# Peptides against a protein of PDB entry 6NYY, part 64

Target 1, 212 residues: chain A of PDB entry 6NYY
Amino acid sequence: KHFEQAIERVIGGLEKKTQVLQPEEKKTVAYHEAGHAVAGWYLEHADPLLKVSIIPRGKGLGYAQYLPKEQYLYTKEQLLDRMCMTLGGRVSEEIFFGRITTGAQDDLRKVTQSAYAQIVQFGMNEKVGQISFDLPRQGDMVLEKPYSEATARLIDDEVRILINDAYKRTVALLTEKKADVEKVALLLLEKEVLDKNDMVELLGPRPFAEKS
Target 2, 212 residues: chain A of PDB entry 6NYY as posed
Amino acid sequence: KHFEQAIERVIGGLEKKTQVLQPEEKKTVAYHQAGHAVAGWYLEHADPLLKVSIIPRGKGLGYAQYLPKEQYLYTKEQLLDRMCMTLGGRVSEEIFFGRITTGAQDDLRKVTQSAYAQIVQFGMNEKVGQISFDLPRQGDMVLEKPYSEATARLIDDEVRILINDAYKRTVALLTEKKADVEKVALLLLEKEVLDKNDMVELLGPRPFAEKS

## One batch from the design tools (peptide; made by RFdiffusion4, then SolubleMPNN)

Design b2_p16_3_s4 (from b2_p16_3, 7 letters changed)
Fold by OpenDDE base, seed 2:
Structure b2_p16_3_s4 (fold): chain B 212 residues (1-212), chain A 16 residues (1-16)
Amino acid sequence: as target 1 above (212 residues)
Amino acid sequence: DDLEYLKELFSQPSVY
């Protein structure tokens, strides 16, 4: 208990027990987090869900925590599934509410960074080719790009294509599993926090073997 | 290390 609370504080900050969300906002958060949870559940290369919460904290209104695997090498397929899981919240909002919110900013940042890394660092795009450039880190001086403006435009286009493909894949998945997303969201609205056992009880065993 | 960056990117919980 104390250890879990310490981790939660690191992840989300201090609980804002005094922060009362409007019912519609709380519903949005629940469905957003349910989207992450369900996407992670049914994507082979997603990390297993550890905890999902809609209790407001200093850093966010909700969170989904996954058990990271010690992995040093990633395939395109593995990165795609992680992108899809990360888009699960935004996609859930779109499916259930027909609107998007600002809540997916952190998710979109991660997806964007992953897409650029795949294309410009790992050479995972056929059009851009087998090239590798360093991405500017936050706070680094924007050095002159080691490629032409034409290449920059190509990179931007291919990043957009990759993200859109991940988005479409996530839409297809969560549309298929729409009832499961709703079940998770409703249970979140009741319990505010779910763990892996709650997910197993609600959805059945995860269809992929956990690599221990 | 770009691999460490990816690991950090995906290991971080999603925060709404």
Scores: peptide ipSAE 0.212, ipTM 0.822, DockQ to the pose 0.792
Fold by OpenDDE base, seed 4:
Structure b2_p16_3_s4 (fold): chain B 212 residues (1-212), chain A 16 residues (1-16)
Amino acid sequence: as target 1 above (212 residues)
Amino acid sequence: DDLEYLKELFSQPSVY
């Protein structure tokens, strides 16, 4: 209990017991987090869900925590599944509400950074090719890009294609698992916090072998 | 390390 609370504090910050969400906002958060949870459950290369919460904290209105694997090398497929899991919240909002919120900003930032890294740093795009450039870090003077404006446009186009592919994959998955997303969301609204055991009870065992 | 950066991106909890 104390260890879990310490982790929660590090992840989400302090609980904001004074922050009362409207019922519709709380519902949106629940379905958003359920989208992450279910996407992570059914994507082979995603990390399994450790904890999901819709209790407002200093850093956000909800969070999903995953158990990271000790991994040094990532395949394109693994990165795609991670992108899909990260898009799970936004996709869930679209499927269930037909609208999107600002809550997915951090997720979209992560997905965008991952997509650019895959294309520009890791050479994982066939059109851009086997190239590796340093991405400008926040605060670096906009040094002249080591590539042409045409290459810049190509990179931007391929990033968009990659993200859209991940988005479509996530839409397909969560549409197939729509009933599971709803089950998780409803249980979140009741319990406010779910762990891996709750997910197993609700959805059955995760269909992928847990690499210890 | 770019690999460490990716690991950090996806190992961090999704925060709404």
Scores: peptide ipSAE 0.209, ipTM 0.825, DockQ to the pose 0.797
Fold by OpenDDE base, seed 5:
Structure b2_p16_3_s4 (fold): chain B 212 residues (1-212), chain A 16 residues (1-16)
Amino acid sequence: as target 1 above (212 residues)
Amino acid sequence: DDLEYLKELFSQPSVY
């Protein structure tokens, strides 16, 4: 109990008991987090869900925690599944509400950074080719790009294609699993916190063997 | 380390 609470504080910050969400906002958070949870459940290379919460904390209105594997090397397919899982919240909002919110900003930032890294650091795009450039970090002086303006445009285009492909894949998955997203969201609204066991009871065992 | 950056990026909980 104390250890779990300590982890939750690190992830979400201190519980903001004074922050009362409107019922509609709480519903949006529940479906957003359910989207992450279900996408992670049915994507082979996603990390398994450890905990999902819609209790407001200092850092956010909800969170999904995964058990990361000690992995040092990532394939293109693994990165795609992680992008899809990260887009799961935004996609769930679109499917269930027909609208999107600002809540997915951090998810979109992560997806954007991953897409650029795949194309310009890891050489994972056929059109751009086997190149590797350092991405400007926040606070670095925008040094002159080591590539042409034509290459810059190509990179931007291929990043959009990659993100859109991940988005479409996530839409297809969560549309197929729409009933499961609904079940998770409704249970979140009831319990406010779900763990892996709750997910197994609700959805059945995860279809991928846990690599020990 | 770019690999460490990716690991950190995806290991971080999603926060709404």
Scores: peptide ipSAE 0.198, ipTM 0.818, DockQ to the pose 0.785
Fold by OpenDDE base, seed 3:
Structure b2_p16_3_s4 (fold): chain B 212 residues (1-212), chain A 16 residues (1-16)
Amino acid sequence: as target 1 above (212 residues)
Amino acid sequence: DDLEYLKELFSQPSVY
């Protein structure tokens, strides 16, 4: 108990008991987090869900926490599933509400960074080719790109293609699993916090062997 | 390390 609470405080900050969301906003958060949870559940290379919460905290209105695997190497397929899981919240909002919110900003940032890294750092795109350039890190002087403007345009186009492919894959998955997303969202609205056991009770065991 | 950056990116909770 004390250890779990300590981890929760580190991840989410202190519970903001004073932040009362409107019912419609709380519903949006629940379906957003349910999208992440369900996408992570049914994507082989996603990390298994550890905890999902719609209790407002200092860092956000909701969160999904995953148990990261000790992994040092990522395949293109693994990175795609990670992108899909990360898009799960935005996709859920689109499927259930026909509108998108600003809540996915952090997710979109992560997806964008991952897509650029795959193409520019890891050489995972056939059109751009087997190249590896250092991306300017946050705080680095924006040095001139070590490639032409034509290459820059190609990179930008291929990033959009990769993200759109991940988005479409996530739409297909969460559309297929729409009833499961709703089950998770409704239970979140009831319990505010779900763990792996709650997910197993709702959806059955995760269809992938847990790599110990 | 770029790999560490990716690991950190995906290990961070999704925050709404």
Scores: peptide ipSAE 0.199, ipTM 0.821, DockQ to the pose 0.807

Design b2_p16_4_s1 (from b2_p16_4, 8 letters changed)
Fold by OpenDDE base, seed 3:
Structure b2_p16_4_s1 (fold): chain B 212 residues (1-212), chain A 16 residues (1-16)
Amino acid sequence: as target 1 above (212 residues)
Amino acid sequence: METIKELREMFSHSTV
């Protein structure tokens, strides 16, 4: 108990008990986080869910914590499933509310960064090919791109394709699992925090063997 | 080494 609370404080920051969300915003956050949680549950290469919360902490309105695998090498398939999990919140909002919010901004940034990295750093796109360029870091002078404008356009197009493919995959998954997303969201609205055991009770055991 | 740290941060799935 004390150790878990200490980890929660370190990872989640201090509970902003002072930030009262409106009921509709809290509902949106619950379905958003449920989307992440359920996507991560049913994606093979997603990290296993440890905790999901709709209690505002730090800069977030909600969060999901996953047990990161100590992994240094990622496959294209692993990166795709991670992108899908990251899109789970946005997709859940679309499925349940028919509208999207600003809540997915950080998720979309992460997905965008991952997509560019896959294409221009890891050489994982067949059309762009086996290339590796350093992406400009935030604050680096916009150095001239080491490739042509035609290559830049190709990269941008392939990034959009990759993100759209991840998005469509996530839509298909969460549409299939719509009832599970709703179960998680409703229980989040009741308990505000769910752990792995709550998820197992709601959804059954995760269909993928946890590599211990 | 920095690339691994950046990858870990990118994949730190703390949806904060």
Scores: peptide ipSAE 0.036, ipTM 0.653, DockQ to the pose 0.567
Fold by OpenDDE base, seed 4:
Structure b2_p16_4_s1 (fold): chain B 212 residues (1-212), chain A 16 residues (1-16)
Amino acid sequence: as target 1 above (212 residues)
Amino acid sequence: METIKELREMFSHSTV
C-alpha cells in the first residue's frame, strides 16, 4: 500500500479529487485508458498492467501503471510493442469516437522520442544505417545538425514510417479486441480504478508468461 | 544509464 502510493505519486502526482471531469470527458478518458490497458495486455513485450485509473492526478486526467521489468537492453520488437501500448489511448479514441483529442499529447511525445532514438541513437533503421547521434535536449541551442539536410529528411521520413507502422499494428490489435476495450472502459466508468485482478476477471489471464 | 531511465519514464502513461 504505502509503496504503491509512493510510486503513484511519482508517476501521476497528487490526486486531484476536486477536478470534476464532464461526463463526456470522463468517457473519453475511460476509453483512452482502456486502449492502453488492452494493448499492454495483448502485446508480448509490453510491461504487465498493474493499475489503470480515470481519477485525475497532477496534470493527468487518467493513467495506466505498469510493472517495469529490470531490463537494460531492448530489442526493436520490444520497443515497437511499447510504442503500440503507448498509442493504445489515441487508437481507442479513434475506434470508438471517430475523433481524436489532446489527451494523447504526452503519448505522442513519448512515441516520437522513442522513434527518433531508435533511428538516430540505436541504429535500428536500415535506410539511415548504423549511426548514433545525440538528440538535442530541450533548451540546447539546436547547433548545426551533425548530418546533411538530406539525412535529416530521411530521418524524419523513417520516423513517420516507424510511428505509422506502430499505429497500424495498434489499430489492428484494438479492432480485434474492440469488445475487450469496451468492457474495460465500462468497468472503469463504474469503478474509476482497476487493477490486474479486475483485468484477469474481464479478459482472462494475460496470454504471456510474466518473465520473472 | 540515463537513456534507459528516460526510456523507462517514456513507458509510464499519463493522459494529460
Scores: peptide ipSAE 0.061, ipTM 0.689, DockQ to the pose 0.704
Fold by OpenDDE base, seed 1:
Structure b2_p16_4_s1 (fold): chain B 212 residues (1-212), chain A 16 residues (1-16)
Amino acid sequence: as target 1 above (212 residues)
Amino acid sequence: METIKELREMFSHSTV
């Protein structure tokens, strides 16, 4: 309990009990978070879900918490599953509402950063090749790119391809698991917070053995 | 190493 609360404060900030979402916004958040939760449940290389919440905290309207793994090396496949999990909220909104909201802004930022890192830092793209460049940090003077404008265009194209592939994979998964996303979203609207046990009760045991 | 830490921090999802 105390450790979980400490993690919640670090990740989400303090609960804003005074922030009342409109019912439609709360519904959007519930389906968004359900998308993350279900994607994480059915993706092998996603981190195990600990908690999902639609209680506004800090700057967030909802969040999903995962058990941090002490992993220092990631495969391309692992990074793809993480991208898919991160896109789960946006994809859920599209599937259930036929519209997208600003709620996925941070997720898209993270996915974009991951895609660029894979291509220009980790050398994980065959067209761009085995290269590694430092990405400019926010606030760094954009030093001259160590590559041509043609290479810049290639990088941008391959980033879009990678993100689109992750998006399509997530759409396929959450379409297959649409009923599970709805179960989670409806229970979130009732309980506002779900844990791993609630997910097991709704969906059954996670199909991937927790590597202890 | 810093990029991996940044990647790990990236996987906490907050709906904004």
Scores: peptide ipSAE 0.059, ipTM 0.697, DockQ to the pose 0.699
Fold by OpenDDE base, seed 5:
Structure b2_p16_4_s1 (fold): chain B 212 residues (1-212), chain A 16 residues (1-16)
Amino acid sequence: as target 1 above (212 residues)
Amino acid sequence: METIKELREMFSHSTV
């Protein structure tokens, strides 16, 4: 209890019991979170879901908690699956509502950061090549880019390609699993909080062996 | 090290 509450405070902030979401907003959050949860369930390299909630906390209207793997090395495939999981909320909104909301802002930030890191820090793009540059941090003096404007344009193009590929992969996955997203969203609207056991009951066991 | 930490922060999300 106390440890879970501490983790919840770190991840979500303080429960804002006073934020009454409109029913339509609460529905949007439920389907958004269900998209993340289902994407993570069916992506091999996604972290196991611990908890998903549509109870507003801090600045968030909903959240999912994952068990981070003690992993220090990531493959390109692993990073792609993580990007897809992160896009799951946005994709769910598109599939179910035919519209997108601001709810994916943090997700898109993370996806963007991951894509740039893959290309310019990890050398994971064939066109850009085996390069590694430090990304400017917020507050770092924008030192001159160690590469040409042409290289900058190439990086930007390849980032868009990578993100679009992840997006398309996520659309394909959640379209295939659309009924599962609906089940999770409806149960979220009922219970407001789901755990791993609820997901197993709804979807069956996760198709990937839990790395102990 | 810091990039890995930043990547690890992707493992939790909040709908804002």
Scores: peptide ipSAE 0.063, ipTM 0.707, DockQ to the pose 0.692; fails the geometry check

Design b2_p16_4_s2 (from b2_p16_4, 8 letters changed)
Fold by OpenDDE base, seed 3:
Structure b2_p16_4_s2 (fold): chain B 212 residues (1-212), chain A 16 residues (1-16)
Amino acid sequence: as target 1 above (212 residues)
Amino acid sequence: METIEELRKMFSHSTV
């Protein structure tokens, strides 16, 4: 108990008990986080869910905590499933509310960064090919791109394709699992925090063997 | 090395 609370404080920051969300915003957050949780549950290469919360902490309105695998090498398939999990919140909002919010901004940034990294750093795109360029870091002088404008356009197009493919995959998954997303969202609205055991009770055991 | 640490930070999915 004390150790878990200490980890929660380190990872989530201090509970902002002072930030009262409007009921509709809290509902949006619950379905958003449920989307992440359910996507991560049913994607093979997603990290196992440890905890999901709709209690505002730090800069976030909600969060999902995963047990990261100590992994140094990632496959395209692993990166895709991670992108899908990251899109789970946005997709859930679309499915349940028919509208999207600003809540997915950080998720979209992460997905965008991952997509560019896959294409221009890891050489994972067949059309762009086996290339590796350093992406400008935030604060680096916009050095001239080491490639042509035609290559830049190709990269941008392939990034959009990759993100759209991840988005479509996530839409298909969460549409299939719509009832599970709703179960998780409703229980989040009741308990505000769910753990792995709550998820197992709601959804059954995760369909993928946890690599111990 | 830095790319792996950045990837790790990216995948610490605190959906903030």
Scores: peptide ipSAE 0.036, ipTM 0.666, DockQ to the pose 0.661
Fold by OpenDDE base, seed 4:
Structure b2_p16_4_s2 (fold): chain B 212 residues (1-212), chain A 16 residues (1-16)
Amino acid sequence: as target 1 above (212 residues)
Amino acid sequence: METIEELRKMFSHSTV
């Protein structure tokens, strides 16, 4: 309990019980978080879901917590599944509401940063090749890019391709599991917080062995 | 190493 609450405070910040979401916003958050939860459930290389909540915390309207694996090396496939899980909220909003909201801004930032890191830091793109450049940090004067404008355009194009591939994979998954996303969203609207046991009761056991 | 830890922190979802 105390350790989980400490992690919750570090990840989500302080619970804002005074922030009352409009019913339509609360519904959007529930389906958004359900998208993350279900994507993480059915993606092999995603981290196991620990908790999902639609109670606003800090700057967030909802959150999903995952059990991080002690892993220091990531494959391209693992990074892709993590990108898909991160896109799960945006994709769920699109599937269920036919519209997108600002709620996915942080997710899109994370996906964008991951995609750039894969291409320009980890050398995981065949067209860009075996290169590794430091990404400019926020606040660093964008010094002259260590590569040509043609290479910059290639990087930007390959980043978009990678993100779009992750997006399409997530759309396919959550479309297949649409009924499961709805079950999770409806239960979130009722309970506001779900744990791993609630997910097992709704969806059955996670189809991937937890690598201890 | 820092980039991987930053990536790990990035995978916790918060809807803003």
Scores: peptide ipSAE 0.063, ipTM 0.695, DockQ to the pose 0.736
Fold by OpenDDE base, seed 2:
Structure b2_p16_4_s2 (fold): chain B 212 residues (1-212), chain A 16 residues (1-16)
Amino acid sequence: as target 1 above (212 residues)
Amino acid sequence: METIEELRKMFSHSTV
């Protein structure tokens, strides 16, 4: 309990028990988090879900916690599934509400960063090629790009393609699993916090073996 | 190494 709370505090910040969400906002958060949870459940290379919560913490309205693997090397397939899992909240909102919110800002930032890293740092795009450039960090001087404007446009195009492919994959998955997303969302609205056992009870065993 | 650590930090989801 104390250790879990410490981890939760590090990940999500302090519980904001005073932050009362409107019922519609709470519903949005529940379906958003359910989207992440279900995407992670049915994607082979996603990390296994440990906990999902719609209790506001720090700056967040909800969170999903996954067991990080001690992994130093990532494949394109692994990075794609992680992108899809990260898009799960946005996609769930679109599927269930026909509208999007600001709740996915951090998710989109992460997906964008991952896509650029894959293309310009890891050389994972065939059109851009086997290149590796440092991405500007927050606060770094805008150094001149070590590539032409034509290459910059190509990078931007390929980033959009990669993100759109991940988005479409996530839409297909969560559309197929729409009933499961709804089950998780409804149970979140009831319990506010779900763990792995709740997910197993609700959805059955995760179809992929947990790589130890 | 820094990019991988940044990628790891990216996997904690917080809905803001």
Scores: peptide ipSAE 0.065, ipTM 0.699, DockQ to the pose 0.699; fails the geometry check
Fold by OpenDDE base, seed 5:
Structure b2_p16_4_s2 (fold): chain B 212 residues (1-212), chain A 16 residues (1-16)
Amino acid sequence: as target 1 above (212 residues)
Amino acid sequence: METIEELRKMFSHSTV
């Protein structure tokens, strides 16, 4: 209890019991979170879901908690699956509502950061090549880019390609699993909080062996 | 090291 509450505070902040979401907003959050949860369930390299909640906490209207793997090396495939999981909320909103909301802002930030890191830090793009540059941190003096403007444009183009590929992959996955997203969203609206066991009951066992 | 740590922070999300 205390440890779970501590983790919840670190991830979500303080419960804002006073934020009464409109029913339509709460529905949007439920489907958004269900998108993340289902994407993570069916992506091999996604981290196991621990908890998903539509109870507002801190600045968040909902959240999912994952068990991070003690992993220090990531493949390109692993990073792609993580990007897809992160896009799951946005994609769910598109599939179910035909519109997108601001709810994916942090997700898109993370996806963008990951895509740039893959291309300019990890050398994972064939067109850009085997390069590694430090990304400017917020507050670092924008030192002159160690590459040409042409290279900058190439990087930007390849980032968009990578993100779009991840997006399309996520659309395909959640379209295939649309009924599962609906089940999770409806149960979220009922229970407000789901754990791994709830997901197993709804979807069956996760199709990937839990790395012990 | 820092980039990997930043990537690890992707494992939790909040809908804002």
Scores: peptide ipSAE 0.070, ipTM 0.709, DockQ to the pose 0.686; fails the geometry check

Design b2_p16_4_s3 (from b2_p16_4, 7 letters changed)
Fold by OpenDDE base, seed 1:
Structure b2_p16_4_s3 (fold): chain B 212 residues (1-212), chain A 16 residues (1-16)
Amino acid sequence: as target 1 above (212 residues)
Amino acid sequence: METIEELREMFSHSTV
């Protein structure tokens, strides 16, 4: 309890009990978070879900918390599943509402950063090759790129391909699991907070053995 | 090393 609350404060900030979302916004958040939760449940290399909440905290309207793994090395497949989990909210909104909102801005930022890192830092793209460049940090003077404009265009194209592949994979998964996303979203609207046990009751045990 | 830590922070999802 105390450790979970400490993690919640670090990740989400303080609960803003005074921030009342409109019912339609709360519904959007519930389905968004349900998308993350269900994607994480059915993706092998996603981190185990600890908690999902639609209670506004800090700057966020909702959040999903995962059990942090002490992992220092990631495979391309692991990074893809993490990208898919991160896209789960956006994809859920598309599937259920036929529209997209600004709620996925931070998710898209993270996915974009991950895709660029895979291609230009980790050398995980065959077309770009076995290269590693430092990405400019926010606020760093954009030093001259150590590669040509043609290489820059190639990187941008391959980033879009990678993100699109992750998006399509997430669409396929959450379309298959559409009923599960709805169950989670509806229960979120009722309870506002779900834990791992609630997810097991709704969906059954996670199909991947927790590597202890 | 900094990139992996940044990647770890990236996977906490907050809907804004």
Scores: peptide ipSAE 0.060, ipTM 0.701, DockQ to the pose 0.698
Fold by OpenDDE base, seed 5:
Structure b2_p16_4_s3 (fold): chain B 212 residues (1-212), chain A 16 residues (1-16)
Amino acid sequence: as target 1 above (212 residues)
Amino acid sequence: METIEELREMFSHSTV
């Protein structure tokens, strides 16, 4: 209890019990979070879901918590699945509502950062090649890019390709699992908080062996 | 993972 609450505070911030979401906004959040949860459930390299909530905390209207993995090395395939899971909320909104919201801002930031890191830090793109540059951190003096403008354009193009591929993969997955997303969203609207056991009861066991 | 921020970014998301 105390440890879980501490983690919840660190990840989500303080519960804003005073934020009354409009029913339509709460519905949007539920389907957004359900998209993440279902994508994570059916992606092999996604982190196991611990908790998903549509109770507003801090600046967030909903959140999901995942089990930290002691993993130091990531494959390109693993990073792709993580990107797809992160896009799950945006994709769910598109599938169910035919519109997108600002709710995916942090997700898109993370996806963007991951895509750039794969291309310019990890050398995972064939066109850009086996290069590794430090990405400027917020607050670092924008040192001159160690590569040409042509290389910068190539990087930007390949980032868009990578993100679009992840997006398409996520659309395909959540379209296939559309009924499961609906089930999770409806249960979220009822319970406001779901755990791993709720997901197992609703969707069956996760199709991937839990890495102990 | 050295920081709570890194952990947060890797293992959580929030709808804003």
Scores: peptide ipSAE 0.058, ipTM 0.682, DockQ to the pose 0.497
Fold by OpenDDE base, seed 3:
Structure b2_p16_4_s3 (fold): chain B 212 residues (1-212), chain A 16 residues (1-16)
Amino acid sequence: as target 1 above (212 residues)
Amino acid sequence: METIEELREMFSHSTV
């Protein structure tokens, strides 16, 4: 208990008990976080869910916490499932509300960064090929791109394709699991915080063996 | 080395 609370404080920051969300915003957050949670539950290469919360903390209105694997090497499949999990919130909003919010901005940034990294740093795209360029860091002088404008366009196109593929995969998954997303969202609205045991009770055991 | 730290940050497991 004390150790878990300490970890929660370190990871989530201080609970902003002072930030009162409107009921409709709280509902949106619940379905958003449920989308992340359910996507992570049913994606093989996603990290196991530890906790999901709709209590505002730090800069977030909600969060899902996963058990990180000590992993230094990632496959394309692992990166794709992580992208899908990250898109889970946006996709849930689309499925349930028919509208999207600004809540997915950080998620979309992460997905965009991952997609560019896969293509231009890790050489994971067949059309672009076995290339590795340093991406300009935030604050680095926009050095001239070490590749042609034609290559830049190709990279941009392949990034969009990769993100769209991840998005479509996530839409398919969360559409199939729509009832599970709703169960999680409704329970989040009731309890505000769910753990792995709550998820097991709602959804059954995660269909993938946890690599201990 | 920097790439691994960046990957860890990218995959900071808090979906906020």
Scores: peptide ipSAE 0.031, ipTM 0.666, DockQ to the pose 0.575
Fold by OpenDDE base, seed 4:
Structure b2_p16_4_s3 (fold): chain B 212 residues (1-212), chain A 16 residues (1-16)
Amino acid sequence: as target 1 above (212 residues)
Amino acid sequence: METIEELREMFSHSTV
């Protein structure tokens, strides 16, 4: 309990019980969080879901918390599944509402950062090749890029391809599991907070062995 | 190396 609450405060910030979402916004958040939860449930290399909430915390309107693995090295496949899980909210909104909201801004930022890191830091793209450049940090004067404008364009194109591939994979998954996303979203609207046990009751056991 | 903490933060979800 105390450890989980400490992690929740670090990830989500302080619970804003006074922030009342409109019913339509609350519905959007529920389906958004359900998208993350279900994507993480059915992706092998995603971290196991610990908790999902539509109670606003800090700057967030909802959140999904995962049990982090003590892992120091990530494969391309693991990073892809994590990108898909991160896109789960945006994809759920599109599947259920036919519209997108600003709620995925932080997710898109994270996916973008991951995609750039894979291509320009980890050398995981065949077209760009075995290169590693430091990404400019927010607030660093964008010094002259250590590569040509042609290379910059190639990087940008390959980043878009990688993100689009992750997006398409997530669309396929959540379309297949659409009924499960709806079950989770509806239960979130009722309970506001779900844990791993609620997910097991709704969806059955996670199909992947928890690597201890 | 991006710290494992930065990678973990990158994979935590919060809807803003």
Scores: peptide ipSAE 0.059, ipTM 0.698, DockQ to the pose 0.673

